# Designs tried in a protein design run: peptides against a protein of PDB entry 6B4J. Part 258

Target 1, 315 residues: chain A of PDB entry 6B4J
Amino acid sequence: DITMQWYQQLQDASMQCVLTFEGLTNSKDSQAKKIKMDLQKAATIPVSQISTIAGSKLKEIFDKIHSLLSGKPVQSGGRSVSVTLNPQGLDFVQYKLAEKFVKQGEEEVASHHEAAFPIAVVASGIWELHPRVGDLILAHLHKKCPYSVPFYPTFKEGMALEDYQRMLGYQVKDSKVEQQDNFLKRMSGMIRLYAAIIQLRWPYGNRQEIHPHGLNHGWRWLAQILNMEPLSDVTATLLFDFLEVCGNALMKQYQVQFWKMLILIKEDYFPRIEAITSSGQMGSFIRLKQFLEKCLQHKDIPVPKGFLTSSFWRS

## One batch from the design tools (peptide; made by RFdiffusion4, then SolubleMPNN)

Design b1_p29_2_s4 (from b1_p29_2, 17 letters changed)
Fold by OpenDDE base, seed 4:
Structure b1_p29_2_s4 (fold): chain B 315 residues (1-315), chain A 29 residues (1-29)
Amino acid sequence: as target 1 above (315 residues)
Amino acid sequence: SEELKKIREELQEELKKLQEEELKRRLER
């Protein structure tokens, strides 16, 4: 399976990255620990500062991240920090930065859906300039949300239930599995972030270049989902999230083909979702139903709430 | 319906194409 090969290659690359900076992360030396902490803060704090307030501030954040990844010194916590402070510094920063982007999907976007767009446009722009960060974003995303690949992890003989739950994306702490609503909320945030990344380009970059991970991957994702059996609650939730965020962009890009796909979803796939939906899961089901019906009736998909406009970039 | 079957087949073909293109890009790196 080409999809699973891709998944595994990204995971292998991520694991290799971790091994490359293990010396930095496991060092007991006080100076190395200080450098590690400074680099971690320099990589993650700018991402946490991303907001919908002003395009100018977003540009400053982008420039800071790009400068750090380019080996230039940046100010963080009142200190000058550079990836050149340690031979493993660049790999460490790339990994932690990618991890933080996915974490913002998991936490910030999960709670505030509109936050997907400013985070995604920065991530897309950084990915364009630093492809390794993009690969690591995918690796982190795929690990936390297998549905972003998409694939459904299978229970293997002899596997512990907790391990299977973790493979499915659930958090398990002190032998307690995460509540379903919290799980779906986190998955939704990550899918929404991904759907935003594949459609957005950094406006101050070279737009003549092809998007490093563009809308074609959105089309692929939908095609793959439709070839899979639906999962209760999960499929209805994430399919809605994906279409709400990138449906308008897909409509513009694929036009007639997009509408054919949407009809297929409504007429063929949606009944299969309905068949596995319990009374307690009707919320996500109804939301998807209403969305599909509205879009087909109006022959339009609305621009998602929080989409960045020209006025945002002038602020 | 026959029409829905055709649409599904078209989507599957596009999926294969995208997968092949992605594979080529990886091999070229």
Scores: peptide ipSAE 0.090, ipTM 0.734, DockQ to the pose 0.679; fails the geometry check
Fold by OpenDDE base, seed 1:
Structure b1_p29_2_s4 (fold): chain B 315 residues (1-315), chain A 29 residues (1-29)
Amino acid sequence: as target 1 above (315 residues)
Amino acid sequence: SEELKKIREELQEELKKLQEEELKRRLER
């Protein structure tokens, strides 16, 4: 399967990256440990500081991340930190940065959907300048959320149930699987972040260049979802999340073709979703239905709440 | 590796194409 081949190639690249900085991560030397921690903080703290407060603050965060990735020293925790402190520093920082972006989708966006946009625009801008970070974002995202590919992991003979659950994206701690609501919340956050990334461009970059991972991937994602059997609660939830975040952008890009697809979802795909939806899962289904009906009725997809406006960038 | 990057790019483009074509076929029904 070509999708699985692509997915595996991304995962292989991520694994190779981990191997490149293994010396730094596994070092028992006190100085190496200090460098590792400093680099990790320098990579992750700026991402955690991303907020919807002001465009100027967001630019400062972006510039700090870009400076770090460019080999320039940055201040972190009261210390000067540079990827040049260790030969494996750049690879490590790129990996941890990418991981942190996805983690913000999993946690922050999951709880505050509007947070997707400032995080995504920074991620997109960094991706333009540092393509390897983008690939690592995809690797982390797809591993944590297979539905972002999309594919549905299958149980294989001899596989432990816990491993299968983890492959599906569930957290398993002390032999206890994550509750479905928490699982869906995390998946929603990651899908929303992804949907935001594929449509946003950093305003201070070269906007004339092609988006490194643009809306064509959104179209591809929808195409693939429609070619898959729906999963109970998951498909309805994530399809809604995706369309709510990037539906407006897709509408503008694909126009008539987008509306044909939306009709196809309502008329052809909904019966398949409904057939596997239990009474306890009707909430997600109803939400998707109402969204699609409203959009088709009004012939418009609303701009998502939290979308960054020109006024944001002037603040 | 550069080779891995090229392979991923090629696969991604082909995946997109195939999926878009499949969607198009479904829309034309």
Scores: peptide ipSAE 0.029, ipTM 0.573, DockQ to the pose 0.035
Fold by OpenDDE base, seed 3:
Structure b1_p29_2_s4 (fold): chain B 315 residues (1-315), chain A 29 residues (1-29)
Amino acid sequence: as target 1 above (315 residues)
Amino acid sequence: SEELKKIREELQEELKKLQEEELKRRLER
């Protein structure tokens, strides 16, 4: 399966990256440990500082991340930090940066959906300049949220139940599986972040170039979802999240074809979702149904809440 | 590696094409 091949390729690349900087991460040398921690902070703190407050601040954060990835020294924690401090520094920073972007989807976006857009525009801009970071973002995203690929992991003979649960994206701690509501919340955040990334371009870059992972991947994602048997609660939830965030952009890009797809979802795919939806899971289904009915009735998908406007970039 | 990058790009393009074509077929039914 070509989708699984793509998934595995990204995972392999991510694993190879980890192996490359293993010397840095496993070093017992005090100086190496210090460098590691400084690099980790330099990579992750700027991402945590992303907010919707001002476009100028967002630009500063972007410039700092880009400078770090470009081998320039940056100030972090009152110290000058550079990836050149260690031969594995760049790979380590790229990996940790990508991991942090996905983590912000998992945590920040999960709790505050509007946060997807400022995080995504920075991620998109960095991806444009640093393709390896983009690949690592996908690798982390796919591993934590297989539904972003999309595929549904299957139980294999001899597999431990906990391992299967982890493959599905659940957190398992002390032999306790994550509650379904928390699981879906995290998955929603990651899907929303992804849906934002594929539609946003950094405004200070070369916008004449093709998006490194653009709306065509959104179309691909929808196509794949519709060709899969739905998963209870998950499919309805994430399909809604995806369409709420990038539906307007897809509408503008694909026009009539987009509306035909929505009709297909409503008339052909919904019965399949309904058939696997229990009475206790009807909430997600109903939410998706109401969203699609409203959009079809009005022949419009609203711009998502939190979408970055021209006024934001002038602030 | 550049080789892996090329393989990735080719695979992604093919995946997109195939999935879009499948969606198109379903929409035409």
Scores: peptide ipSAE 0.030, ipTM 0.555, DockQ to the pose 0.035
Fold by OpenDDE base, seed 5:
Structure b1_p29_2_s4 (fold): chain B 315 residues (1-315), chain A 29 residues (1-29)
Amino acid sequence: as target 1 above (315 residues)
Amino acid sequence: SEELKKIREELQEELKKLQEEELKRRLER
C-alpha cells in the first residue's frame, strides 16, 4: 500500500533524525546537557506562546523560530542560544519543534479549537522555509494520530493489547488505557491542527510559492477516509472536525467536485457510519449529520470560528 | 446510484494521482 509506505518512510526519517542527535541527548557532559536543555526550551517555548491575541505577537514568535532554525542566536531564558552550539543542534531543534507543534494540537487545540489557526499558520510558514520541520511534523502527527494518514492500525498476532492500544493512538500509563472521550479529544485536536495547516499560508512569506503541504492533501485525506470502512465513533468525530476546519477552504478550491464529495458523504458514507454507531456514540454522529445537512441545505460551508482575518494581522 | 458510483470512481482516481505525486516528491528529496 502506497500510503503505508509513505507513512513508514516518514517514521524511518524521524527515527534516523533521533539517531543523528543521540550524541547530544545521551551526553553525560554537563555542558552538553545544558546546551540540550537550552535548545529544547528555545525550540518549544515560542510555540507554547502562540495565542489568538495579536498578529504582531505571532509574527515575533515566527521570527524567533525562524531565526533559531537559520542558525542565528536567539534569546531564550535570558541566554543566547544557537543551534551552532552543537553539531546535532539543528536536527535536535527541528525534531523538538515539530514534536511541540503536534503536542499543541494534542493539548491546546483539543481544549480550544480556535487555537488551531494561529498554531497552524506558524507551522505552515515554518514548514515553507524549513521542509524538514514539516516532514517531522507529519511523522509526529501520524504516529500519534494514525487517522491523520489515514489508516486504522490492525492487531497483529502476538502483539500485546497495550501496544495495539498505543498504535491506535491511545495513551497507556501504568497498564491503564486512556478513556475514549479523552482519546477522541486529543485526536480531534490533532486533526483540526492538520486541517488548519493545509489551508493556511504565512502572510509575510512568498505566497507565490506552492504550499508545501496544501489542500490537495486535504482532498486526499477525505478520499482515503471515504475509501475506508468507518471506525466506530472515530470516523464520525474526525470527519466532522476536518470538515468544520477546512471544509470552507476545500469548497472554494474544488467547487463542484467538493459538493459531489459532500453528497457522497451524506448519501453513501453516512449510512455506513450510522450502521456502526451505538446509542452511546450518537453525539458525534448527530453532530456530523447536522453539519452535513446544514451545509447541503445552504450550499455553503461556514468559515470556521477562529479563522484568522485581516484585522488579526493588523493587531 | 449511478451518479454516486461515478463520484466514487472520480475520487478514487484523484486519490491515486495524489498518492503518486506525493511518492514522487518524496523520492526526489
Scores: peptide ipSAE 0.069, ipTM 0.715, DockQ to the pose 0.621; fails the geometry check

Design b1_p29_3_s1 (from b1_p29_3, 14 letters changed)
Fold by OpenDDE base, seed 5:
Structure b1_p29_3_s1 (fold): chain B 315 residues (1-315), chain A 29 residues (1-29)
Amino acid sequence: as target 1 above (315 residues)
Amino acid sequence: SREEKLKEIREELKKELEKLEEEELKRRE
């Protein structure tokens, strides 16, 4: 399976990255620990500051992240911090930055769907300039949300139930598995972030270049989902999330082909979702149904709420 | 028939998916 090979390659690259900066992370030296902490803060704090408030503020955050990744000193916590402070500094920062972007999907976007767009546009812009960060974003994203690949992890003989649950994306702490609603909320956030990343370009970059991970990956994702048997509650939820966020962009890009896909979803795939949907899971199913029906009726997919407009960038 | 049309669309999507996957593999090599 080509998709699984790609997934495994991403995970291997991510693992190799971790091994590369292991010296920094496992150091008992006080100075190394300080550097690690400073680099971690420098990588993650700017991402946490991303908001929907003003385009100018977003630009400042972007510039700070880019400067850090470019080997320039940045101010963090009242200190001058640079990836050059340690030979493994750049790899560490790239990894932690990518991890933080995905965490913002998992947490912030999960709770506030509109937050997907400012986070995504920064992530996309950074990815364009720093491809390794993009690969690491995918690695983190796909590990936490296998449905973003997409694939459904399977139980293997001899596997512990908890390990299987973790592979499915559930958080398991103290032998307690995450509640389904919380799980779906986190998965939704990550899918929404991904759907936003693939359609957004940083407006101050070189727009003549091809998006490093553009809408073609959205098309691939949909195609792959439709070629898979639906998973109870998960497929209906995430398919809706994905289409709500990037459906308009896909419609504009693929036009007639997009509508053919939407018809296929409604007429062929939707009954398969229905067949596995229990009475307690009708919420996600109904939401998807209503969305599809509305889009097909109006022959339009609305621009998602929170989409960044020209007025945002002038603020 | 409606079923034939849906089958055709599914096959088209499958081909497009395969193409995209192959292109992505080439870009990463």
Scores: peptide ipSAE 0.172, ipTM 0.799, DockQ to the pose 0.654; fails the geometry check
Fold by OpenDDE base, seed 4:
Structure b1_p29_3_s1 (fold): chain B 315 residues (1-315), chain A 29 residues (1-29)
Amino acid sequence: as target 1 above (315 residues)
Amino acid sequence: SREEKLKEIREELKKELEKLEEEELKRRE
C-alpha cells in the first residue's frame, strides 16, 4: 500500500529528527537547557499568536517564523534567539514548530473552526519555503489523527487496549480514556486544519510554483475514504469537516468530477454510514446528511466561514 | 442503470487515486 509506505516514511523521518536533536533535549548543561527553552519559545509562541484580526499581523508572524528558520536572530522573551546557538537548533525548531501547528489544529481549531484558515495559510507558506517543516507537520498530524492519512488502526493480538486507543488517536491519562466527544472535537480540528492547508497559498510568496501539498491530496483523501468501510461516528464527523472546509475549493478545481464524487457519497457511501450509525450518533450523521442534500440541491458548496478574503490582507 | 453509473464513478475515482499515488511516488524518488 503506497499510502502506508508514505505514512511510514514520514514517521521514520520524524523519529530520525528527534534522534538528531536528542543531545539538545537531554543535555543537563545549564546553557544548553536555556538555549532549548529559548528555541522552543521562539518556535511556538508566534504560532500561538496567529489570529483572524489582521493580515498585517499575520505577515509579521510569518516573517518572524521564516527568519528563525533561516538562521536569523529573532526577538523572543526579550532575548535574541537563533537556531545557530546550537548545532541541533534548526532540527529542534523545525520539529517543535511543526508540532505546534498540529497542536493548534487539535486545540484552537477544535474550539474555533474559523481559526483553521489563518493558521493554515501560515503553515502552507512556511511549508513552501521549508519543506522539512511540512513533512514534520504531516508526521505529527498522521500520528495524532490517523484518519488524516487516512487509515484505520486495527487491534492486533496481544495489544494492550490502551495502546490501541492511543493508536486510534485517543488520549489516555491515568488509565482513563478520553471522552468520545472530546476525541471527535480534536480530530475535527486537525482535519479542518489539514483541509485548509491543502487549499491555501501564502499570498506574498511565489504563487507560480506548485503548492507543496495541494488540493490533489484532498482529492486523494476523499478517494481513499470512499474506498474504506465507514467507522461509527468518526467517518460522518470527519467527512463533514473536510467537505465543509475544502469542498468549495475542490468543486472549483475538479468541477464535474467533484459532483460525481458527491453523488457517489450521497447515493452509495452515505447509506453505509447510516447502517452503522446508532441513535446516539445521529448528530454527526444528520449534519452530514443536511450538508450533502443542500449542496446537491443548490449545485454549490459555500465558501467556508473564516475564509480569508482580500480585505483581510489589506488590514 | 443507477448502479452501473455509481460503479463507473467509483472506478473513475480509483483510477484517479492510482494516478495521484504514482505521481507522488515519482516526486519522492
Scores: peptide ipSAE 0.191, ipTM 0.805, DockQ to the pose 0.626; fails the geometry check
Fold by OpenDDE base, seed 3:
Structure b1_p29_3_s1 (fold): chain B 315 residues (1-315), chain A 29 residues (1-29)
Amino acid sequence: as target 1 above (315 residues)
Amino acid sequence: SREEKLKEIREELKKELEKLEEEELKRRE
C-alpha cells in the first residue's frame, strides 16, 4: 500500500532525526543542557504566541522562526540563541518546532477551532522554506492521529491492549485510557489544522511555486477515507471537521468533481456510517448529515469561521 | 439507475486517486 509506505517513510525519517540529535538530548554536560533548553524554548515559544489578533504580529513570529532555522541568532528569554551553538542544534529545533505545531492542533485548535488558520499559515510558510520541517510535521501528525494518513491501526496478536489504544491515538496514563470525548476533541483539532495547512499559503512568499503539501492531499485524504470502512464515531467526526475547514477550498479547486464526491458521501457512504453508529454516537453522524444536506441544497460550502482575510494581513 | 451512477462516480474517484498517488510518487523521486 502506497499510503502505508509513505507513513512508514515519514516515521523512519522522524526516528532518524531523533537519533541524530540524541547526543544533545542525552548530554549530561551543563552547557549542553543549557543550549538544549534555550533551543527548545526558541523553537516552541513563537508558535505558542501565534494568535488571530494581527497579521503584523504573525509576520514577526514567522520571521523569527525562519531566522532561527536559517542559522541566524534570535532573541529568546533575554538571550541570543542560535542553532549553530551545537552541531545537532538544527535537527533538534526542526523536530521540536514540528512537534509544537502538531501540539497546537491537538490542544489549541481542539479548544478553539478558529486558531487553526493562523497556525496553519505559519506552518505552511515555514514548510515552503524548510521542507524537512514539513515532513516532521506530517510524521508527528500521523503518529498522534493515524486518521490523518488515513489508516485504522489494527490489533495484532500478542499486543497489549494499552499499546493498541495508543496506536489508535488514545492517551493512556496510569493504565487509564482517555475518555472518548477528549480523544475525539484532540483528533478534531489535528485534522482541522491539517485541513487548514493544505489550503493556505504564506502571503509574503513566492506564490508562483507549488504548495509543498497542497489541496491534492486533501482530495487524496477524502478518497482514501471513502475507500475505507467507517470507524464508529471517528469517521463521522473527522469527516465533518475536514470538510468544514477545507470544503470551500476543495469546491473551488475541483468544482464538479467535488460535488460528485459529496453526493457519493451522502448517498453511498452515509448508510455505511449509520450502520455502525450506536444511539449514543448519533450526534456526530447527525452533524455531518446536516452539514452535507445544507451544502448540497445550497450548492455551496461556506468559508470557514476564522479564515484569514485581507483585512487581517493589513493589521 | 441510481446505483449505476454511484458506481460510476466511485470508479471515477478511484481513478483520480490513483493519478494523484502516481503524481505524488514522482514528486518524491
Scores: peptide ipSAE 0.169, ipTM 0.795, DockQ to the pose 0.675; fails the geometry check
Fold by OpenDDE base, seed 2:
Structure b1_p29_3_s1 (fold): chain B 315 residues (1-315), chain A 29 residues (1-29)
Amino acid sequence: as target 1 above (315 residues)
Amino acid sequence: SREEKLKEIREELKKELEKLEEEELKRRE
């Protein structure tokens, strides 16, 4: 399976990255610990500051992250911080930055769907300039949300149930598995972030270049989902999330092919989802149904709420 | 027929998926 090979390569690269900076992370030296913490804060705080308030502020955040990744000193916590403070500093920062972007999908976007767009545009812009960060974003994203690949992890003989649950993306703490609603909320956030990343480009970059991970990956994702058996509640939820965020962009890009796909979803795939949907899961199912029907009826997919406009960038 | 049309669409999507997967693999090599 080509997709699984690609996924495994991403995970291997991520693991290798962790091993590369293990000296920094495992050091007992007080100075090394200080550097680690400073670098971690410098990498993650700017991402947490991303908001829908003003384009100018977003640009400042972007510039700060880019400066840090470029080896320039940045101010963080009242101190000058640079990746040059440690030979493993750059790898560490890239990893933590990527992790933080995905975490914002998991937390912020999960709670506030409109937050996907400002986070995604920064992530996309950074990815364009720093490809390794992009690969690490994918690694973190796909590990936390295998449905973003997409694939369904399989239970292997001898595997602990908890480990399988974690592979599926569930959080397991003190032998208690995460509630389904919380799980789906987190997965939704990550899918929405991903759907935003693949369609957005940083407006101050070289837009003549090809998107490093563009809408073709969205098309691939849909194609793959439709070739998989639906999962109860999960498929209806995430398919809706994905289409709501990037459906308009896909429509513009793929035109007639997109509408053929949408018809296939409604006429062929949707009944399969219905067949596995219980009475308690009708909410997600109905939401998807209504969305598909509306889009097909109007022959249009609306621009998602929170999409960044020209007015945003002038603020 | 409706069924034939759906079959055609499904096959088209399958081919596109295979193509995109191959391209992605090459990009990462």
Scores: peptide ipSAE 0.144, ipTM 0.783, DockQ to the pose 0.649; fails the geometry check

